Peptides against a protein of PDB entry 6J54. Designs and how they scored, part 3

Target 1, 223 residues: chain A of PDB entry 6J54
Amino acid sequence: NENLFASFIAPTMMGLPIVTLIIMFPSLLFPTPKRLINNRTISIQQWLIQLTSKQMMAIHNQKGQTWSLMLMSLIMFIGSTNILGLLPHSFTPTTQLSMNLGMAIPLWSATVFTGFRYKTKTSLAHFLPQGTPALLIPMLVIIETISLFIQPVALAVRLTANITAGHLLIHLIGGATLALLNINTMTAFITFTILILLTILEFAVALIQAYVFTLLVSLYLHD
Target 2, 42 residues: chain B of PDB entry 6J54
Amino acid sequence: QFQFTGIKKYFNSYTLTGRMNCVLATYGGIALLVLYFKLRSK

## One batch from the design tools (peptide; aimed at target 1 V19 M24 L28 F77)

Design b1_p10_1_s1 (made by RFdiffusion4, then SolubleMPNN; from b1_p10_1, 5 letters changed)
Fold by OpenDDE base, seed 4:
Structure b1_p10_1_s1 (fold): chain B 223 residues (1-223), chain C 42 residues (1-42), chain A 10 residues (1-10)
Amino acid sequence: as target 1 above (223 residues)
Amino acid sequence: as target 2 above (42 residues)
Amino acid sequence: NPLLLFSLLF
C-alpha cells in the first residue's frame, strides 16, 4: 500500500527538497560550548562524547586517533537522526539507502586507503587469515577480497534495513491498533502494549545502529 | 617462533611476510589467468 | 575474523 511507504518519500515543498534541511537539523541540537562550565545539557553531551571517544579510539594509534572528530560526529549524526526519526510525522534520512551509502562508501574507502598507505604489508596480509591450510589459500584470499568490497554495502544496508524495518513495524502495529479499537478492544489493548514496547526497542536500536556503524568504520580503520 | 626454511619461508600462512606473499601470488596467478584467456581469445 | 563477527552482530 502507498500508505506504508509514504513516510519514506523524501519530503518536498514547492518542488524543492527540504530533505537537506532535515539532514542539517540535528546539528542544531549540539551547540558548540561557549563557557568553561556549560549548562547541564552541554555538559552531559560533552561527557558522553568523551566517554565514547575514549572507548572507541582506545584501539587506535596516534594517527588513528586523528579520526576521533570524524567518528564522534558520525555517531552523533546517525544517532540523532535515528532518534529524531522516531518522532511522529518525522522523516528519517537514514532510511534512505542512498544516504547511508553516501556515508559508508567514502568512509570505507578512506579507511581502506589509509590502511594500504601506512600499513601496506599488514593490510595485504589481512586478506589471508593466519594459520590457513595451504590448499585453501587461493580460495580464501578471493573470499576475503570479496568480503572487503561487501563491507560498505553491509554497512549501509544494515543501518537502512534496521531503521526502515523499525518504522514499518511501528506503522503496521499502530495501524492495527487503530483498526482493532472498534472491533475488539481487548486485542487493541494488547497490540497497543506491543506498540509501546516496540517503540522503546526502536529507541535502543536507533542508538545501537549508530554505534555499530561508527564502530565498524573504526574497526576498518584499525584493520 | 615459526622457523621456516626454503620456499616455506616466503610462502606461509603464519608470518606477516609469508601471508603477504601468498596474497600477492594469488593475485598474480589470477592476473595471469585473465591474461591467458584474453590472449587466447585473440 | 573479528570484523566478520562484528558485522554479523546487530
Scores: peptide ipSAE 0.062, ipTM 0.856, DockQ to the pose 0.036
OpenDDE base, seeds 1, 2, 3, 5: peptide ipSAE 0.027, 0.028, 0.041, 0.055; ipTM 0.803, 0.805, 0.848, 0.851

Design b1_p10_1_s2 (made by RFdiffusion4, then SolubleMPNN; from b1_p10_1, 6 letters changed)
Fold by OpenDDE base, seed 1:
Structure b1_p10_1_s2 (fold): chain B 223 residues (1-223), chain C 42 residues (1-42), chain A 10 residues (1-10)
Amino acid sequence: as target 1 above (223 residues)
Amino acid sequence: as target 2 above (42 residues)
Amino acid sequence: NPLLLVSLLS
């Protein structure tokens, strides 16, 4: 199904990496405030950033709140790229597993190394849940160790799978509606209604996946 | 908070130090097993 | 485990 996955191919123009421009484009949508009283769009953006930062960083202490800039930039980047990817005939870089792994692995390793550096005893104790029976300790430690190394993979795959699946469904149902317009207008209307509902859902999923990705990174830092 | 005696004082699943020691002991045991099989194959 | 719970809910 090369035609189905054609929208997920990294676009290049005359051999130049246009993907770099696509990745850098969301940065233009978040300008830095220059005035005490900013425009409506900037004020709303700053308000949303403050609300999300207070919500996500509430679980962290003073040292953990140092990561607020990194986590907020991450959620805004993933969220903006996911929303922009829902534009017609657009390319979403977050549908590429390589990109998501490129974000997940460094962030995961940074949180794990930070935990072992400042909370060595707590981090080592995290491999064994409290109250575990003595006979299950060796097996459970092994499972928890494996679970730790699966975290960056699960983080990247979750984001990739959710965004990719949504794009595929919109493409398939959208193609079906166009094909049914000349066959049965009644059925085409039903599929079009489903397409609208699915599009609204994918907008929500795009933001939720950005939030979940950032939240899990934050939780890994907390533990 | 928890009163343990003997080896349970150092190896328990309730205290922070006890859990850490159990994890280190498990890793040490696995490392010794791997070392044993590597030396056996040579 | 809160991390596992959040991971499953996502």
Scores: peptide ipSAE 0.121, ipTM 0.848, DockQ to the pose 0.035
OpenDDE base, seeds 2, 3, 4, 5: peptide ipSAE 0.078, 0.061, 0.094, 0.107; ipTM 0.847, 0.845, 0.850, 0.843

Design b1_p10_1_s3 (made by RFdiffusion4, then SolubleMPNN; from b1_p10_1, 6 letters changed)
Fold by OpenDDE base, seed 4:
Structure b1_p10_1_s3 (fold): chain B 223 residues (1-223), chain C 42 residues (1-42), chain A 10 residues (1-10)
Amino acid sequence: as target 1 above (223 residues)
Amino acid sequence: as target 2 above (42 residues)
Amino acid sequence: NLLSLFSLLY
């Protein structure tokens, strides 16, 4: 149905895409701190950023920790866009594969290139797992090479699929609930309960996918 | 400590240098195969 | 109600 996928169409106003404004909107939710002691909202945000930064960057050396700003901004961007996408009549940019590929490919490429630049021997050695039987070495190197190139695709598709599927499920269950209201009220109540539980789950998924995306980028940087 | 001698010293799946050499050898072999088929097709 | 809100979402 056209109605099923209508929410995933990039919104336009007067023939001009307003998707750029939608993408930029989450930046307004994270203002720069102006005081030494900020309000509660900014303090909580800074605290969360600090905690996540410490956890994610603990595996990195000093050079890797230079990516802290990029990774923290990435998780905040994806997380905020995913959460905002669950609002009524909202367009979620992360449901667009092009958007996620636009993030995944450059970040993946940067991590791979930095790895080859600073740790060439280690990066080349990662194409062969330690302890591999000698007869399996050529095939496994090929597989690991293919696996490397699948990483940016998997990174983008994972985020796109999870967010898109969640939105579709909410739409379908919501539509079913509305249709069942006049047919069977008891069944409609059950579907509505499922809808509520699903929406709660999608809030969690929205944050988890942001974390997983950022974490994997971080892991690719480390390895 | 794995003490490898001979060819196993340079081509092993345990040491970092050995793994690197195995990867390079694999890529080199593939490149040679591609080159062989390309030259054979001419 | 919540149902109307969800109908607005999708």
Scores: peptide ipSAE 0.088, ipTM 0.806, DockQ to the pose 0.018
OpenDDE base, seeds 1, 2, 3, 5: peptide ipSAE 0.068, 0.063, 0.065, 0.047; ipTM 0.802, 0.804, 0.804, 0.800

Design b1_p10_1_s4 (made by RFdiffusion4, then SolubleMPNN; from b1_p10_1, 8 letters changed)
Fold by OpenDDE base, seed 2:
Structure b1_p10_1_s4 (fold): chain B 223 residues (1-223), chain C 42 residues (1-42), chain A 10 residues (1-10)
Amino acid sequence: as target 1 above (223 residues)
Amino acid sequence: as target 2 above (42 residues)
Amino acid sequence: NLLSLFSLFF
């Protein structure tokens, strides 16, 4: 049991936390372009960033597009950390709820406050859906208020739970395959196949969760 | 477009201003209730 | 080695 959760413990080296280095490591994988025509790898990265940026910011106006840099940096950070977390013996900071709350709460609060600052009428009106019967107005306003405060928690928990569950499942199935190798080779082959499919799925989940996290933050900004 | 008169003009669930006023009224009512019970406990 | 590959996941 302890081996299952060992990968989620924040690593330390000589008593010093190396988590900071792990968090900063993805930044080294995305160098800034220095040429008009860059290397193939850099060109692909810039192309992907451009596509994602256009896709995510298409729903925002001029004021909302000022958040493009932060949102794109967020998706690149979460995506890269999640992908790197699938490497063996790697630690993913996004498996820590504290890390994800540390990102979700400030970003959510910033989007909510900016909404109230620039779109006060619309933001306040969102607490009451259009066409609500008069008798349901007080109750629904309360529910929508509670729903608003649950958003950052749901955002953080979604990311944490999906990444953590994926890692746990890989470890469990991996352990099962090792155990079955000496018992039944045929069943071990089946579990190994499932493990491969699961790892491929987790790569997709890692990117999807990064996208969903950033997208929801973006949506909370204006809608 | 809906045409409202009287109190419904300011407090409705269809117009943006009406929805805002309803939300503010709800929060104001809750605040008054909380204040009432707080003062009542004294 | 398949065992070595599995060991990477732990």
Scores: peptide ipSAE 0.027, ipTM 0.796, DockQ to the pose 0.016
OpenDDE base, seeds 1, 3, 4, 5: peptide ipSAE 0.026, 0.024, 0.027, 0.027; ipTM 0.796, 0.798, 0.797, 0.794

Design b1_p10_2 (made by RFdiffusion4)
Pose (drawn by RFdiffusion4):
Structure b1_p10_2 (pose): chain A 223 residues (1-223), chain B 41 residues (1-41), chain P 10 residues (1-10)
Amino acid sequence: as target 1 above (223 residues)
Amino acid sequence: FQFTGIKKYFNSYTLTGRMNCVLATYGGIALLVLYFKLRSK
Amino acid sequence: FPLLPIILLY
C-alpha cells in the first residue's frame, strides 16, 4: 500500500463551438508564392508535396491520373486539422462524426460511378475472381458484396474513432497529475508517460496515409 | 474568381464527384429519426 | 488556395 493512484470524475466535453471559422483556419497556414525562388518557409512545404505526389502517382499510371491532383489536397486538410489539435485548448473538426460521413460518401461513390460510365459491365464483373468452381458461387457473391458496402462506413469510422481516442488519454492521464496531491514521486512518471504519449499522437499524420491510400486502392481496383 | 481557376477541374470530375445527393438522402433521413425520438421523448 | 474544393464541399 505505498502508491495510491487517484482519479477525478469530470465530464469529458466534445462541445460544438463556431466551426466555420475553425475549418477555414488551417488554410491560411499555407501560403502560395508567385515567384521563382521562394522564401525558405514555403520552400519546405513545396518540397513536402513533391515527395508524396510521387507515391499516389506511381501506382495508377493511366488516364486516371487526372484524379490525383485532388488527392493531395485531401491529405493536407486532415493532415493539418489533426495536427493543430494537439495544442492546449484547440478544437479539431475531424473529431465530430458528421463531416467524415461527408468525406467518405461523396468520394467513395465517386469511384463506383467512374467505371460505370466507361466500362459498364466489367467494373462489377470484378465480382468474378477466377475460373469458377461450382460449390461456391452463392457463398461468394453474398460475401464480396457485403464487403463492398462496408467500405464507406469502413473509411469514415476508422478516422473518427481513434482521433478522439487520442484526446481522452491526453485528458485522463493528464487529469490524474492534477489530482495527485498524494505522494509526489509518482507525479513525474505520469508526466513522463504524457510526453511519450504526445509523441505517439503525432501518428495523426500517419493516419492520413491510411485515408488517402485506401482511397487509391479503392480507386485503382475499380479503375 | 474562385471559379475560373478551377472550372476546368470541375466538369471533369464532378460528373462522379458531385453526387452528394446520396449524402443528402442519407443525411436527410438521418434528420428524421432524431426529431422522432424527441417527439416520443 | 489549395484547399478550396474541400472548403466548398463543406
Fold by OpenDDE base, seed 4:
Structure b1_p10_2 (fold): chain B 223 residues (1-223), chain C 42 residues (1-42), chain A 10 residues (1-10)
Amino acid sequence: as target 1 above (223 residues)
Amino acid sequence: as target 2 above (42 residues)
Amino acid sequence: FPLLPIILLY
């Protein structure tokens, strides 16, 4: 049990948490372009950022387009941290609920406050879906209000749960594979195959969760 | 476009203004109820 | 990639 959660403990060196350095590490993977024609890696990164930016920000007005830098940096940060977390002997900051709440709550609050500031009538109207029967209006307004406050928690928990569960499954299946190597090689081979498929899935999940997190923040901004 | 007359013009679930007024009325009603129970307990 | 999760355990 202790070995199961050992990878989720925040690493410390000399009593000082090195989590800050781990969080800052993905920034080194995305250098700023210096040339008009950059190398292949930077060109691919810029191309991906441009594509995702065009897709995500297409629903936003000019004021919403100002959030492009924040949303693109967010997806790159979460995506890179999730992918780097799949490396051996690595700590994933996104497995910590505190970090994900630290991202979700400010971004959610900023989107909600921005909505109320610039589109007060529309934002208030969003608490009542269009076409609601008259008798259900008070109840539905309350439910929608509660739903609004659940949004930052849902953002954080979704990311934390998916990444943590993935790492936990990799650890469990990996441990089972190692244990079965000396017991039954055939079953160990099956579990190893499952482990490979699971790791491929976790790479996809890592990117999907980054995308979903940023997309939902973007959608909250649009609403 | 829906044509509403009377009170339905201001309180409806189809128009933007109507939806806003319904939300405000709901919050106002809840606030008044909370205030009523708070004052009643004193 | 296939050995990556196993390396985590060592």
Scores: peptide ipSAE 0.084, ipTM 0.807, DockQ to the pose 0.019
OpenDDE base, seeds 1, 2, 3, 5: peptide ipSAE 0.093, 0.083, 0.042, 0.064; ipTM 0.796, 0.793, 0.837, 0.835; seed 1 fails the geometry check

Design b1_p10_2_s1 (made by RFdiffusion4, then SolubleMPNN; from b1_p10_2, 5 letters changed)
Fold by OpenDDE base, seed 1:
Structure b1_p10_2_s1 (fold): chain B 223 residues (1-223), chain C 42 residues (1-42), chain A 10 residues (1-10)
Amino acid sequence: as target 1 above (223 residues)
Amino acid sequence: as target 2 above (42 residues)
Amino acid sequence: NPLELILLLL
């Protein structure tokens, strides 16, 4: 149904890709502080970033903590784009698999390369779990190698599928509620209640998926 | 904690070095198999 | 990695 996926078409104005502007827009919501004591909104924002940074980087050593800026920018970008995507008639860039692969593949490759560069012995040893029976070693190494290459795909697909599915459900139930208003007001009220609960859930999913994506990247860096 | 002797000293699933050697041996074995079939086809 | 496995199921 082309009508169901109309909200996922990349918007253009006069043939120009306004998608670039949409992707850049969340950066305006996070201004750099200029004062020692900032506005209340900026102070709260910085406080939240510091809390999430401390929580996420607790698993890393001092060298791994150098990635804090990258990981925090990633979670803020994905989180903000996902939340903004819940606005009515808005386009969400993270519903595009190409966008998410464009983030997942470079980040994954960077973590893998940094691991092999600084912890070559440990990184190679991760292809074989400890205590594996001798006869199963070759098969398990192959499986673990395949698992490694599935990681960037899993990151991208998970984010894309969760955000896309949520948007589809909101559109479908929202459309159903409007259609039922003239048919049966009682059923329309029930579907509207479901829509409200679903929208609240999608706000949570939007933040959770941003966190999970960033956390997994961080976890791959730790390995 | 683990004391291994003989071949198990270098190829084991408990020590870091042993695990690394097992992984390298597996990749080497696969590479040799691929090479064998490639040369056989010619 | 158990944590990764749990996160994959989410």
Scores: peptide ipSAE 0.352, ipTM 0.869, DockQ to the pose 0.036
OpenDDE base, seeds 2, 3, 4, 5: peptide ipSAE 0.328, 0.308, 0.322, 0.343; ipTM 0.869, 0.870, 0.870, 0.865

Design b1_p10_2_s2 (made by RFdiffusion4, then SolubleMPNN; from b1_p10_2, 5 letters changed)
Fold by OpenDDE base, seed 1:
Structure b1_p10_2_s2 (fold): chain B 223 residues (1-223), chain C 42 residues (1-42), chain A 10 residues (1-10)
Amino acid sequence: as target 1 above (223 residues)
Amino acid sequence: as target 2 above (42 residues)
Amino acid sequence: NPLQLILLLL
């Protein structure tokens, strides 16, 4: 089973952590524009960023819209790393729980602290839903408090589990197809078809998980 | 829209202030319970 | 928040 998780081992060259270079690589794919009318690729990229920005920040007030740069950078980073991770024999940093916790905990804490700073009364009131029966108030407040602390864990685990599971399935089915080529060509063709469908699904999952992660951070900020 | 009288004015699950007070009361109650058991153990 | 709950279940 060590071979199954070999793709998730952090790569090193001559004892140096090349993981840092892998994490920084997606930033090269998003160059800053220098001209009023940019290249077609840069223009399309900026257009997509503007569309997603308008969609995500529509729920926020003017003060909350100051987080637009952070949230857009987050979705672009996670999305690009997830898509690049689907390349053959590539390492995905987002498959590491430590990486995702390293993003989730600071972002979650920042949203919670900003909420308590500017909307203290509303933030405290969120621990109790409206219309709760009087006898259930203490129990529900405790549950809601626990729910708050589970949020950063849920963000990290969701992203890690979805990306890791997808990669494992691609490797397993891909390995099975290669093994079946010499045994039964018909079954190998079926498994290959499944592999193609799965890879398409994983491209979608890669983008969706980036979006969901960023959206949930945005929603926590809205509260 | 809701008119509350007495204790329900300050502790209710409908108004923002009432909800906040309920949350603070629950945290205060838990803190007092923890303090009680801590002092009892000594 | 219902939207958060749905997204939490995804």
Scores: peptide ipSAE 0.130, ipTM 0.851, DockQ to the pose 0.037
OpenDDE base, seeds 2, 3, 4, 5: peptide ipSAE 0.103, 0.086, 0.102, 0.115; ipTM 0.851, 0.850, 0.851, 0.847

Design b1_p10_2_s3 (made by RFdiffusion4, then SolubleMPNN; from b1_p10_2, 3 letters changed)
Fold by OpenDDE base, seed 1:
Structure b1_p10_2_s3 (fold): chain B 223 residues (1-223), chain C 42 residues (1-42), chain A 10 residues (1-10)
Amino acid sequence: as target 1 above (223 residues)
Amino acid sequence: as target 2 above (42 residues)
Amino acid sequence: NPLLPILLLL
């Protein structure tokens, strides 16, 4: 079991945490444009960012659209780290629950605080769904309050669990394929096919989880 | 829009203000219960 | 938001 989880141990070199460098590496993949007409690769990247930005912020008013930079940076960071994590022998920081909690809790608290600050009446009323029978009001308010506090935990755990489970499954199937190469080549071919399909799925999951994480933060901001 | 009279005007699950008041009343009730048990134990 | 429960289950 230790060998299975060895890929998720934070790497260090000479006692220095190289995790910091790994976390900062995706920033190099998103250079700032310098020209009015950029290179084709940069233009495509900017176009994708603009499309996702318009989609994500369409539900927000002008005041909420001030969060566009934060949310777009978040999705780009999580998405890039998740995709880079699928490289062989790579370490994904987003597999660490501590990191995801470190992102989720501050962002969640900021959205909740912003909601209570600018939309106090609506935010307080959100603890009670419309049309609730009078006798169920106290119970439902309590449940909704508990639900609010579970949001940051669920947000972090969802991301961590999905990315970690995907990586574990790739490692397990990959290990099985290698073991079966000398036992039964036909079975090894089947497992290899499954591995390919799984890796394609994990690329999709990596992007979807980044999107869902950012979207939920955005939804909490919108209330 | 719904027209409410009396206590239902302030405590209802349909209007924004009514929902807010219900939430505040619930929190207030819980706080009073906690305070009661705390003072009872002392 | 009607999509919120679905998103929470993903």
Scores: peptide ipSAE 0.143, ipTM 0.866, DockQ to the pose 0.037
OpenDDE base, seeds 2, 3, 4, 5: peptide ipSAE 0.113, 0.097, 0.124, 0.139; ipTM 0.866, 0.865, 0.867, 0.865

Design b1_p10_2_s4 (made by RFdiffusion4, then SolubleMPNN; from b1_p10_2, 6 letters changed)
Fold by OpenDDE base, seed 1:
Structure b1_p10_2_s4 (fold): chain B 223 residues (1-223), chain C 42 residues (1-42), chain A 10 residues (1-10)
Amino acid sequence: as target 1 above (223 residues)
Amino acid sequence: as target 2 above (42 residues)
Amino acid sequence: NLLDLILLLL
């Protein structure tokens, strides 16, 4: 089944990793404004960023709002890479678990360290839920500590699995539709309809996963 | 809102300080157990 | 925790 995963192989040109260029490409889609009144496209983009920023940072105090730039850049990066990955014959860096772990682990560690630095008492208390029976305290603390260390893994795997699964389904159903065109046109039409619905779903998933990833990072920071 | 007396004042699951102390106590207990088994193996 | 619930549902 090497053909199924061929689209997930990191592309190289003349032995040079063009993956770095692919990762940097979304940054070109978000130019910095130079005018007080910008172009329509830039104005809409800034408006969307401001709306999402207000929503994401509403749960944070003034000190936590300093992370707004980082979180907004994160959601824009993941969202743009996921959407660009839906282009035909495109490579999505977020389908690579190594890429997502490379983002999740540092962000998670930063949020945990900032929590312990500024809110040590509260952070330590989070390992024990309120109202826990006395006999269950040791076991629950252990479970909560394990849960903490699973957070970066779950964050990375969730993003990787959702994006990868979507891409696989699009490729499989797309390949099936092409194969069925010469066999049965009626079934090919049905599979094509499913493909269209799936592609719309994957556009939504691409944005949702970017939002969820960023939201969870922000929630970890809030704790 | 909760008034605790005795040991429950320092180790409870309702107050922030009590929860923190419980967590530290559990970590300390685990550390002591690990230390015990390590010293026993030698 | 609300965070744990969100993680469970996602």
Scores: peptide ipSAE 0.275, ipTM 0.857, DockQ to the pose 0.035
OpenDDE base, seeds 2, 3, 4, 5: peptide ipSAE 0.253, 0.243, 0.257, 0.269; ipTM 0.857, 0.859, 0.858, 0.853

## One batch from the design tools (peptide; aimed at target 1 Q96 M99, target 2 L32 L35)

Design b1_p11_1 (made by RFdiffusion4)
Pose (drawn by RFdiffusion4):
Structure b1_p11_1 (pose): chain A 223 residues (1-223), chain B 41 residues (1-41), chain P 11 residues (1-11)
Amino acid sequence: as target 1 above (223 residues)
Amino acid sequence: FQFTGIKKYFNSYTLTGRMNCVLATYGGIALLVLYFKLRSK
Amino acid sequence: SLAISQVFFLL
């Protein structure tokens, strides 16, 4: 009975303040120069695009490359608005489940209507996988179509659920430091757990590769 | 001038990308169950 | 009332 942890009961609030200012703010962190040689703080933003525009370009290699100049704008918005919220009292718009159901459905249904305007038969004849055996036609086309309509829900819910799961362990491991007016040796170990956990919460950049890329596989497979 | 810089882009991919009506239908119906539960309290 | 405000923001 040496080290007794403590806890504080308090409501964890994901309130909703004025949002249309908070959305526009990580646009003006990125400037654009009208010069040849640039000023060494855009120049490491301009080099960071020319890397990951060479990985969502290499798989497709079609006349579906026109689409890919918009998929690098989708990686900078939720690459920034997940990184800004690690600050002390900041507010992330990709916490709320509202706009992610508006990021998944106007993009996911922009993919099944891409081959249906050109191919019209073989886009969802991709439901036919192989040289058809006889015992499993109805066991297949009720499976591969229930794992198609999962995809918009499987694209948006995987983003909101773990971003806001990073913010609660920031609070609750952080709020147990403030309520640790018991033995002071264990206060530093909870603090050291925090400053490891904030390094893991720079996997908020690593969860945007898993949004743009399963949008490219959900685009490269249909088209 | 927030148009003609990206007007060539729009009619290219808004043929399939501007289908927010399914988002508007799935959003407007999602407005209807929440007003109804507060009506029945 | 907060979930209605989220639907208004979605629309």
Fold by OpenDDE base, seed 5:
Structure b1_p11_1 (fold): chain B 223 residues (1-223), chain C 42 residues (1-42), chain A 11 residues (1-11)
Amino acid sequence: as target 1 above (223 residues)
Amino acid sequence: as target 2 above (42 residues)
Amino acid sequence: SLAISQVFFLL
């Protein structure tokens, strides 16, 4: 049981936190273009970023599009870290709730504060849906207020839980496969096949969670 | 588009201003309740 | 927009 959670311990070398290096490593995979016509790898990366940027910013006006750089960097960071975390014996910073809360709370606060600053009437009106019966107004406003404060927690926990659960499941199925190698080879082969399919699924989940996290932050900004 | 008169002009669930006022009134009511229980305990 | 966020809450 302790070995199961060993991969989620923050790694250190000689008492120095190497977590900082792990967090910064994905940035090396996305170099900035220096030519008008770059190589194929950089061109594909820039193309993907441009497509996702257009999709994410489609709901925003000119004022909201100022957040494009922040949102694109966020999705690239979370996506790359989640994918790299699926490597064997790797550590994913996004499995740490503290890391995700550290991203979710400030971004959520910034979006909410920005809404109150520039869209005060609309932001306050969002606590009450249109057409609500008069008798239900006080209770519904309270529920909507509570829902607002749950947003940063749900944002962080969703990312943490999905990535962590995927890692645990891969480890458990992998361990079961190894245990069945000398017991029943046929069953071990089946479990190994499931492991492969699961890893493919986790790659998709890693990207989806990065997208959902960024999209929800963007939606909070748009309101 | 909605034409309201009296109290419904300022407090309604259809207009933007009306919804805002309802929210503020709710928060004000909660604040008064908290204040009431705070003063009652003393 | 807030209704859309509720859909992603289940994911």
Scores: peptide ipSAE 0.185, ipTM 0.838, DockQ to the pose 0.030
OpenDDE base, seeds 1, 2, 3, 4: peptide ipSAE 0.180, 0.143, 0.141, 0.158; ipTM 0.845, 0.847, 0.850, 0.849

